# Designs tried in a protein design run: peptides against a protein of PDB entry 3V4L. Part 155

Target 1, 386 residues: chain A of PDB entry 3V4L
Amino acid sequence: GQPLAKDKVALLIGNMSYWEHPKLKAPLVDVYELTNLLRQLDFKVVSLLDLTEYEMCNAVDEFLLLLDKGVYGLLYYAGHGYENFGNSFMVPVDAPNPYRSENCLCVQNILKLMQEKETGLNVFLLDMCRKRNDYDDTIPILDALKVTANIVFGYATCQGAEAFEIQHSGLANGIFMKFLKDRLLEDKKITVLLDEVAEDMGKCHLTKGRQALEIRSSLSEKRALTDPVQGAPCSAEALVRNLQWAKAHELPESMCLKFQCGVHIQLGFAAEFSNVMIIYTSIVHKPPEIIMCDAYVTDFPLDLDIDPKHANKGTPEETGSYLVSKDLPKHCLYTRLSSLQKLKEHLIFTVCLSYQYSGLEDTVEEKQEVNVGKPLIAKLDMHRGL

## One batch from the design tools (peptide; made by RFdiffusion4, then SolubleMPNN)

Design b2_p18_2_s2 (from b2_p18_2, 13 letters changed)
Fold by OpenDDE base, seed 3:
Formats: structure tokens, C-alpha cells, sequence
Structure b2_p18_2_s2 (fold): chain B 386 residues (1-386), chain A 18 residues (1-18)
């Protein structure tokens, strides 16, 4: 019969905003595009941008909680990385310069933990450099991996080489994702799909002789990303997994705020990623005696590191949100919360209405505090231990 | 003009290591 997945779970990490290393651009678009494709494939996708070491560890731990016997696990990483002695290291945004294995996440350690879950398929898509880090002479003594015959690595580049992003007019895509996205929905064995992606990437004149996709596989079965999920979750564990994933993807409900002056504000929320949310405000009712009014959001929790200069923009694009802007209402003020994984408490903030009456020169302000609980990934408390 | 536009578009593309 056709292979069935018990469930399908993906963790996608895109690191760009490095503290001590060159900033990247491609992971933003690449994580977003891959998220949308994997969702069409019935994956439960957690998508995270700009994680610290600690946040990456917790993201992996939460991902591992979603894994169980016969579950398909996919890890995608886009960012800085290196390979020492056949071990792949993902570099967190807070990694020192130079970084070492102690500051990074070893993919083979994650694979070991996935094998302990008796997963049906383990896919790693690593959009990172594979050069040796000469500042790290640590030879990791890894325990022998189990013979599970269900492992697939897609490396964006060959051993000892760099992966590249294509930067054009302010946008960037990873070369790997550029070709992967065109084939990802094909009903093919994952190793066959990746081989076709490798052939397509090999035709790219920009990367010819600089980057080539490498496939490492022990996959003995015909497994595809298109493999259907086994019918209704009958196990308690499957229900818990579904609830845990749903919890991490719950947006706050849209709110209608009523001010004393008679102005009504619509407050809305949109997810860009599991840790990135857009807040938008719009004036939905204004008394005729009020000539001008704006609804600003302010007083965010300090954990979110929100610069007020980047809040309350007239377009989503001015916040750095280019991906979801088409799905947002127009004529709002927009604020992008890009670090929801840092939120220790409930998301409490102030909506400040600034308005002017006809015939009065003075601006009046009214404020309302709003508590929206823990949005999206903040419900997982990924900061627990900081 | 079309060749200059294609050359200008090609010149704006950079490969950056990840």
C-alpha cells in the first residue's frame, strides 16, 4: 500500500540577524515559502526566525515533543553554519566570533533524539555553509546512530563548500530554496525529488562550480513528503501533539476598542511566522466632530525589544513585513513583533488614541491597556530557564 | 536598450555566502 505518516511535523529555523556575524537576507523568504509548501503537504509547521542558542535548543525540544513512532520529522535550517568531521553545526544569532561547537546546535545530536522517537522519516534540509571551522578543533564523540534506514539529508552545498543567497534589489533567496520550492509538492520519493532539485540547481550559471546540492540518505523505503497522514488521531498522544501545535499557532482574536470620545478602533493580529506577529489598528468609527485621529500601540513588554521608531507604520512593508502584506487589511497602522519567543509574560500593551476636535488646536489622548495573553509560539514558553 | 537593461539587471545580482 502507499506509505502513511502517523503525522508530519516540521521545524523551520531562519537565522539572519546575527550579532557578531554578517547579516543574511534569504532565510526570511525561504522559511516563509517552505512553510506555505509544507502546510499544503499537511505538515504541522513551526517557523522561527532569529533564534539565540537557548531559543534554538528549546525549539528543537518542542519539535521533539511533537515526534513519535511513525511521525515524519523535517528540520529545515537557513543561516550560518559549518561542518567539522562530518557533523553539521547550526549557528545561533547570538553566537560569539569565533563560534565553537559549544555555541552551536549539532544536527547529528538532533537526529539521535529523533531516532529515539522511532520516527517514520527524518529529513534534514540544511541551507548553510559546510566549510570547516578552523577555530573549533573539538571532535564530537557522538554515540553511534541507530540503523533506522529512514534518514535523508539535503545539503544546500557540498562538503567543505559555501551555500549562497542571491541578493537582488533588496530581496534575497537561497539558491537551494529557489529550486526546492519548484519540486517540493511532487509525489516522489524524497531522495528522487532532491536529486531532481540537484539537477535543476546544477543548471544555475551563478553557482556552477561554487555550490552543488548533496544528498545523504539511508532511506530504504519509498517515502515522500506527499505521503498522506494516517486518519483521525485515535491515540491520546496524537491528540496532545495536535493540541500542542495548535496552541503554538493561536492568534489573539481581533478586538473592537471603544474610547470615551466615541471613536472605535479595530485591533487585529496576523501571523507572519510562529514567532512573528503583525499588530494592526484601524479607525472603524469616528464621530464627525473629531477631525483627525490615530491609534498607536505602545508600552510593549521589554522582553520584545520593540523600538517605537519601527512601530505604528502606515504600511506592513515599512515594518519589514513583505510576505503577508497582501493578506492584511489596508489603511491601518502596523507594528511587527519579531521576537515572540522572548515573551515571558502575557502580551500587554497600550492602545493610545490621539485625536483632535473640530475647532480645537490641542490634541487629546485616550489610552486603553490590552492583554492578549501569549500569542503564537509565546505559549510554549521557549524562554524557560532565562 | 533591452541588452543594456538585461546587463544592468544581471549586474545587480550578488551571491552572498550563507
Amino acid sequence: as target 1 above (386 residues)
Amino acid sequence: AAAAAAAAAAAATKLVPM
Scores: peptide ipSAE 0.336, ipTM 0.683, DockQ to the pose 0.789
Fold by OpenDDE base, seed 1:
Structure b2_p18_2_s2 (fold): chain B 386 residues (1-386), chain A 18 residues (1-18)
Amino acid sequence: as target 1 above (386 residues)
Amino acid sequence: AAAAAAAAAAAATKLVPM
């Protein structure tokens, strides 16, 4: 019979806004496009951008809580990385220069923990460099992995080589994701799918002799990303997993705010990633006596590090939101919250209405405080322990 | 009439290490 997955869970991490290292661009697009494809494959996807070491550890821990016997686990990482002694290290955005293994997440340690969950399939897609880090002399003593015959690594590049992104005037994929996305929905054994991606990448004249896909697999069964999820969640663990995933993707409900002047504002929310939300405001009713009226959001929690210069923009693109702008209402003011994993408290902020009456030169302000609870990934309390 | 071939400056594809 066709293999069945008990469930399918993916963690996608895209690190691009490094503090002490070159900034990347591809992880933004790559995580977004891969999220949409994996959702079509019935994966429960957590998508995270720009994580610190601590936040990456917590994201992996929360991902491991979603794994259980016969669950398919997929980890995708796009960002800086290195490989020492056959161990792959993912570099957090706060990593020092030079970084070492103590500042990074070891993929083989994550694999060990995934094997303890008795997963049905473990897929690692590593869109990072695999050069040796000469500043890290640490020889990791890894315990021997269990023989589970269910592991697949897709490395964007060969051992000791670099992975590349395409920098153009617009948004573009990394080289790996550019080819992976075209085949990801195919009903093929995952190693066969990745081999076809490797052949397609091998035709790319830009990366010929510089980057090639490497597949490392112990997968003895014909498992595919298309394998159907086993029917209705019959276990308490499956219900908990579904609830935990749902919490990480719950948006605040849209609100209609009414001001004393008779102006009505629609406040709306959209998810770009599990840790990135767009707030948008629109004037839905204005008394005729009011000639000008704008609705600004302000007074965000300090944990979110919101620069007011980047808030309340006339377009989503001016906030840095290029991917979801098609699905957003037009003629709003837009604010992008990009660090929801840092939110320790409820998201409380102020809506400030600035308006002018006909025949008065003075601008009037009214304010309302809004509490939307913990949006998206903030419900997981990933900051627990700081 | 000199057809000004608008050389669409093919935005130089730059590969950046990840």
Scores: peptide ipSAE 0.345, ipTM 0.683, DockQ to the pose 0.574
Fold by OpenDDE base, seed 2:
Structure b2_p18_2_s2 (fold): chain B 386 residues (1-386), chain A 18 residues (1-18)
Amino acid sequence: as target 1 above (386 residues)
Amino acid sequence: AAAAAAAAAAAATKLVPM
């Protein structure tokens, strides 16, 4: 019969905004597009941008809580990375220069922990460089992996080689995601799918002799990302998994704020990623005596590191939100919260209404405090232990 | 014209290591 997944869970990490290393661009688009494709494949997707070492560890721990016997686990990483002695290291955004294995997440350690969960399939898609780090001669003593015959690695490049992003005038994919996205929905054994992606990459004149996909697999069964999820969650563990995922993806409800001057504001929320939310404000009612009226959001929790210069923009793109702008209401002010994993408390902020009456030169301000609880990934308390 | 546009688009493409 066709293989069944007990469930399907994916963790996608895109690191771009490095502190001590060159900034990347592709991981933004790559994580977003892969999230949408994996959702069409009935994956529970956690998508995270720009994680510190500690935040990456916690994201992996939360991902492992979503894994159980017969669950399909997929880890995607796009960002800086290296490979020493056959071990793949994902580089967090706060990694020092030079970084070492002690500052990075070892993929083989994650695989060990996934094998302890008795997963049905383990897929790693690693969109990173695989050059040796000459600043780290540490040979990690890893525990021997179990023989589970259910492991697939798709490396964006060969051992000792670089992975590349395409820099155009706009946003573009990394080379790996550019070809992966065109085939990811195909009902094929995952190793066959990746082999076809490797052939497509091999035809690309830009990457010929510079980047080639490497597939490492122990997968003995015909398992595909298209494999159907086994029916309704009947176990306590499956219910906990579903609740944990749902909790991490709950947006605040849209609200209508009413000010004393008679102005009504719509406050709305949209998810770009599991840790990235757009707040938008619009004037939905204005008394005729008010000639000018704007609704600003301010007084965010300090943990979010919101620069007021990047808040309350006339377009989503001016906030750095290029991907979800088509799905957002028009004619709003937009604010992008890009670090929801840092939020220790409830998201409390101020909505400030600035307005002017006809025939008065002075602007008037009214303020309302808004508490939206813990949005999205902030409900998982990924900062616990800092 | 199509070959010149494809060549111009190819000339503007930079690969940057990840």
Scores: peptide ipSAE 0.325, ipTM 0.686, DockQ to the pose 0.664
Fold by OpenDDE base, seed 4:
Structure b2_p18_2_s2 (fold): chain B 386 residues (1-386), chain A 18 residues (1-18)
Amino acid sequence: as target 1 above (386 residues)
Amino acid sequence: AAAAAAAAAAAATKLVPM
C-alpha cells in the first residue's frame, strides 16, 4: 500500500545575521518558500530565523518533542556550516570567529535523537558549506547510529565544497532551494525527487564544477513528502503534538482601540515566520476636527531588541519584511518583531496616538497599553532552559 | 531579448559561499 505518515513535522532554520561572520541573504527566502511548500504537503512547519546556539538547541529540542513513532521529521538548515570527519555542523548566529564544534550543532547528534523517537522518515536538507574547518581539530566521538533505513540527507553541495547563494539587488534563493522548490511537490520517493533536483542543479552554468547536490540515504521504503497523514489524531500523543504546534503558531487577534478623542485604531498581527511577527496599525475612524493623526507602537520588551529607527515604517519592506507584504493591509504603519524566541514575558507594548486638532498648533498624545500574551513561538518558552 | 536578459542577469549574479 502507499506509505502513511503518522504525522509530518518540519523544523526550518535560516541563519543569516551572523555577529562574527559574513551576513547571508538567501536563508530568508529559502525558509519562507520551503515553509509554504511543506505546508501544502500537510507538514506542521516551525520556521525560525537567526538563532543563537542556545536558541538552536532549544528549537531542536522542541522539534524532537513533536516527533514520535511513524512521524515524518524534516530538518532544513540554511546558513554557514562545515563538515569535519563526515559530521555536519550548523553554525549559530552568535558563533565566535573562528567557530568550533563546541559552538555548533552537530546534525548527526540530531539524527541520533530522531532515531530514538522511532520516526517514519528522517529528512535532512542542509543548505550550507561542507568545507573542513581547519580551526577545529576535535574528532567528535559520536555514538553509533541505529539501522533504521529511513534516513535521507540532501546536501546542497558535495563533501569539502561550498554551497552558494545568489546575491542580486533583490531577493533570491540559494542554488539548492532554487531547484528544490520546483520539484518538492512531486509525488516521488524522496531520493528520486532529490536526484532529479541534482540533475537540474547540474545544468546550472553558474555552479557547474563548484556546487553539486549530494544525496546520502538509507531508505528501504518508497517514502515521499506527499505521503498522506494517517487520519484523525486518535492518540493522546498526536493530540499533544497538534496542540503544541498550534500553540507555537497562534497569532494575537486583531484589536480595535478607541481613544478619548474619538479616533479608532485597528491593530493587526501577521506571521512572517514562527519567530517573526509584523504589527501594523491603521486609522479606521477619525473625527473631522482632527487634521493629523498617527498611531505608533512603542515601549516593547527589552528582550526583543527592537531598534525604534526600524519601527513604525510606512511600508513592510522598510522593516525588512519583503515576503508577506502582499498579504498585509496597505496604508498602515508597520513594525517587525524578529526575535520572538527571546520573549520571556507577555508581549506588552504601547500604542501612542499623536494627533492635532484643526486650529490648534499643539500636538496631543493619547496612549494605550496592549497585552497580546505570548505570540507564536514565544509560547514555547524556548528560553526556560537557562 | 530573453537571451540578452538572461545573460545580463547572469553577469550581475554573485555567488557567495554559505
Scores: peptide ipSAE 0.323, ipTM 0.686, DockQ to the pose 0.602

Design b2_p18_2_s3 (from b2_p18_2, 11 letters changed)
Fold by OpenDDE base, seed 5:
Structure b2_p18_2_s3 (fold): chain B 386 residues (1-386), chain A 18 residues (1-18)
Amino acid sequence: as target 1 above (386 residues)
Amino acid sequence: DLEELLKKLAAETKLVPM
């Protein structure tokens, strides 16, 4: 019969806003596009941008909690990376320059931990450079991998080579993702799908002799990303997995705030990524005696590092939200919270209404504190040690 | 024309190492 997945879980990490390294652009679009495709394939997707070393470790640990016997696990990474002695290292945004193995996440260590979960399929999609790091002479002593015959690596480039993003007119895509996305929904064995992506990439004159897809697999079964999930979660473990994933993707409910002056504000929330949320506000009722009124959000938790200059924008694009702006309501003020993984406590903030009455020169202010609990990934308490 | 636009677009396209 067709193979069945017990469940399907994906962790997507896109690192772009490096502190000590060149900034990237492609990971933003590539993580978003891949998230939408994997959701169409019935994957539970955790999508994270711009993680520190500590945050990447915690994201991997939470991903491993979603894995179990016969579950399909997919890890995608887009960002800086290197390969020493056949070990792939993902570079966190806070990595020093030069970075070393102690500052980075080893993919083969993650694979070992996935094999301990007895997963049905392990897919790694690594959109990073594979050059040797000459500043790291550490030979990782990795334990021998189990012979599970369920492993697939798609490397965006060959060993010792660079991966590239195409930057054009302010947009950027990784070359790997550009070709992968066109085939990802095909009902094919994952190695056959990646071979076709390699052939499509090989026709690209921009990357000829610079980047080529490498496929490394030990996959004895005809497994595809299209393989159906086994029916209703009948096991306690499947129920726990569904609850844990749902917890990390729960948005706050939309609120209607009523001010003493009779102004009503709609407050709404949208997820761009598992760690990126857009807050939007709109005036839904204004008494006729109020000639002008502005509603803005302020007093965010210090852990989120929200610059007020980047809050309360007239468009989602002015916040850096280019991807979800079509799905957001129009005529709001928009604020992008891009670091929800840093939130230690409840998201408490102030909605401030500034207004003027007809025939009065003075501006009046009213404030309401809003507590929305822990939105999205902030529910996983990534900063709390177990 | 479309060809000049495509040439301009190709000239503005850069590969950046990841």
Scores: peptide ipSAE 0.294, ipTM 0.703, DockQ to the pose 0.728
Fold by OpenDDE base, seed 4:
Structure b2_p18_2_s3 (fold): chain B 386 residues (1-386), chain A 18 residues (1-18)
Amino acid sequence: as target 1 above (386 residues)
Amino acid sequence: DLEELLKKLAAETKLVPM
């Protein structure tokens, strides 16, 4: 019969905003596209952008808590990386220059931990460079992997080569994701699907002789990403996993704020990623005596590192939110919170209403404090470590 | 859509190492 997954869980990490390394662009779109595709495949997806070493470790630990016997685990990474001695290293955004293995996450260590969970399938999709890091002579002593015959690696490039992003008009896609997305929904054994992606990439004139997909697998069964999830969560562990994932993806409820001047503001929230939220304000009622009226958000927690110059924009795109802008209400002020994993406390901020009465030159301000609790990934308290 | 955005990408493609 067709294999059944007990559940399907994916962690997607896209690192772009490196401190000491060249900034990338592709991981933004690639993580978003892959998130939407994996959701159509009934994966529980955690999608995270711009993680530090500590935040990446915690994201992996939280992902491993979602894994159990017969669960399908998928890890996707897009960002800087290297390969030394057959070990793949994902580079965090805070990695020093030069980085070393001690500053990076070893994928084979994650695989070991996934094998301890008795997972049904382990898929790694690594959209990173695989050049040797000549500044790191560390030979990782890895524990012997179990013979589970349920492992697939899709490397965006061959050993010792670079992966590339296609930059155009301010947006970019990884070449791997460009071809992977066209096949990912196919009901095929995952190694056959990736082989077809490798053929499609090999036909591309841009990548020919520069980048080639490498597939490394030990997969004894016909397992596919399309494999159905086993029906009702019958186990206590499955219920816990569902609740944990649901908590990490819970948005604040939309609020209607009423000011003393009689203005009513709708405050809304949208998820771009598990750690990225858009706040939007709209005026839903204005007294006729008020000629001009704007509702700004301010006084964010310092841990979020919100630049006021990028807050309260007239379009989602001006905040750096290009992906969800079509699904957002129009004619709002928009603010993008891109680092929700740093939030230690409740998200408390001020809604400041600035308005002008007809026939008065002076602007009046009214303020209301809003507590929205811990939105999205901030409910996992990733900043505390295990 | 994202597909139209990606169709426009074909003209001025710079490959940048990741």
Scores: peptide ipSAE 0.268, ipTM 0.667, DockQ to the pose 0.433
Fold by OpenDDE base, seed 1:
Structure b2_p18_2_s3 (fold): chain B 386 residues (1-386), chain A 18 residues (1-18)
Amino acid sequence: as target 1 above (386 residues)
Amino acid sequence: DLEELLKKLAAETKLVPM
C-alpha cells in the first residue's frame, strides 16, 4: 500500500536581512513559494523570516515539539551557510563577522533531535553555501546518529561550493527553489524527485559548473511528500500538534471600529509568513459632511521595530509586501509587521482617524486603542528563555 | 521584442552567492 504519514510538518527559515553579512533577496520568495506548495501537500508549515540565533533555536525547538513517531518532518533553510567537516551550519541574521559554529545552528544536531522523535521521514532542504569557513576550525563532536533509514538531504550545491540566487529587476529566486518548485508536487519517492531536480538544474547554462544539487540519503522506504496523512487525529499528541500549529497561524479577527464622528473603519489582518503580518485599514462608512478621512495605525510595541515611514502605505508593495498583495483588499492603508517573533506582550496599537469636515480647514483626530492579543507565531512565546 | 527583453533580462540577471 502507499505509505502513510502520521502527520506532515515543515519548518521553513529564510534569512536575508543580515546585520554583518551581505543581504539576500531570494529567501523571501523561496520560503513563500515553498510554503504554498507544502500546504498543497497537507504539510503544517511554519514559515519564518530573518531570525536571530536565539529565534532560530526556539523555532527549531517548537518544530521538534510538532514531531512524533511516524510524522514527516521537513526543514528548509535559505540563507548564508557553511559546511565544515561534513557538518552544515545555518547562519542567523545576527551572526558576527566572522561567524563561528557557536553563532550558528548545526543541521546534524537538529537531525539528532528529529531521530529521537521516531519520525517517519526527515527531509532537509538546504539552500545555502557549503564552502568551508576558515575562521572556524571547531570539529563538532556529534553523538552517533541512530540508524534510521528515513533521512534525506537535498543540498542546493555540492560540498565546498556556493549556492546562488538569481537577482532580476528587484526580485530574486534561489536556483535550487526555481527547479524544486516545478517537481515538488509529483508523487515520487523524495530521492527520485530530488534526482530529477538535479537533472533539471544540470541543464541550466547559468549554473553549469558553478552549482549542482547534491542528494544524501539513507531512505530505504518509498516515501514521498505526497504520502497521505493518516486520518483524523486519534491521539492526544496529534491533537496537541494540531492545536500548536493552529495557534502559530491564528490571525486576529477583523474588526469594525466606530468613531464618534460617525466614520466606520474595517481593520483587517493577513499572514504573509508565520512571523509576518499585514494590517490593513479601510473606510467602510463616512458621513457626507466629512470630505477627507484616513485611518492610520500607530503606537506599536517597540519590540516590533516598526519604522513609521514604512507604515500606513497606499499599497502592500510600498510596505515591502509583494507576495500577498493579490489576496489583500484594495483601497486600504497597509502596514507590514515583519518581526512578530519579537513580540513579548499582546499586540496593542492605536488606530488614529484623521479627518476633515466640509468648511473647516482644521484636521480632527480621533484615536482608539486596539488589542489583538498575540498574533501568529507570537502565540508560541519564542521569548520564554530570556 | 522578446529577444531584447531576454537580452535585457540576461544583462540584469545577477548570480549572487547565498
Scores: peptide ipSAE 0.288, ipTM 0.697, DockQ to the pose 0.750
Fold by OpenDDE base, seed 2:
Structure b2_p18_2_s3 (fold): chain B 386 residues (1-386), chain A 18 residues (1-18)
Amino acid sequence: as target 1 above (386 residues)
Amino acid sequence: DLEELLKKLAAETKLVPM
């Protein structure tokens, strides 16, 4: 029969806003496109942008809690990286310059932990450079991996080579994701699918002699990303996993705020990523005696590092949200919260209504505090330990 | 010309190392 997955879980990390290293652009689009495709494949997807070392460690720990016997685990990483002695290192956004193995996450360590979960399939998609880091002379003594015959690595590039993003008209895609997305939904053994992606990349004139997909596999079975999830959660562990993922992806409910002047505001929420949320405000009712009114959000928790200059924009695109803008209501003010992982407390903020009456020159303000609890990934308390 | 368009598109396309 066709293999069944007990469940399917993916962690996608896109690091682009490096502190001490060149900024990238492709991880934003690539994580988003891959998230949408993996969701169509019935994956539980955690999608995270711009993680520190600590936040990456916690994201991996939370991902490992979603893994169990016969679960398909997929890790995607897009960002800076290196390979020393056959070990792949993912570089966090807060990594020093130069970075070392002590500042980075070793993929083979994550694989070891995934093998302890008795997973049905382990897929690593590494959209990063594989150059040696000459500033890191550490030879990691890794424990011997178990022979599980269920491991697949898709490396965006060859050993000792660079991976590249294609920048065009302000948008960028990774070359790997550009070709992977066209085939990802195909009902094929994952190694066959990746081989076809390698052939498609090999036809690209831009990458000829610069980047080629490398596939490393021990996969002895015909397993595909299209393999159906085993039906109703047959175990307590499957129920816990479903609840944990659902908790990490729960948006605040849309609410209607009523002000004393008789103005009604709709406050809405949209997820761009597991750690990125758009807040939007719209005027849904205005008394005829009020000629102008605007609804601003302010007084965000300091942990979110929200610059007021980037809040309350007339378009989603002005917030840096290019991907979900089509699904958002029009004629709102938009604010992007890009670091929900940093939220220690409830998301409490102020909605400020500024308005003017017909025949009065003075602007009036009314304020309401809003508590939306812990949105999305903030429910996992990824800061437990500082 | 399609070749000029492809050359222009190739010249506007920057490969940036990741």
Scores: peptide ipSAE 0.284, ipTM 0.702, DockQ to the pose 0.643

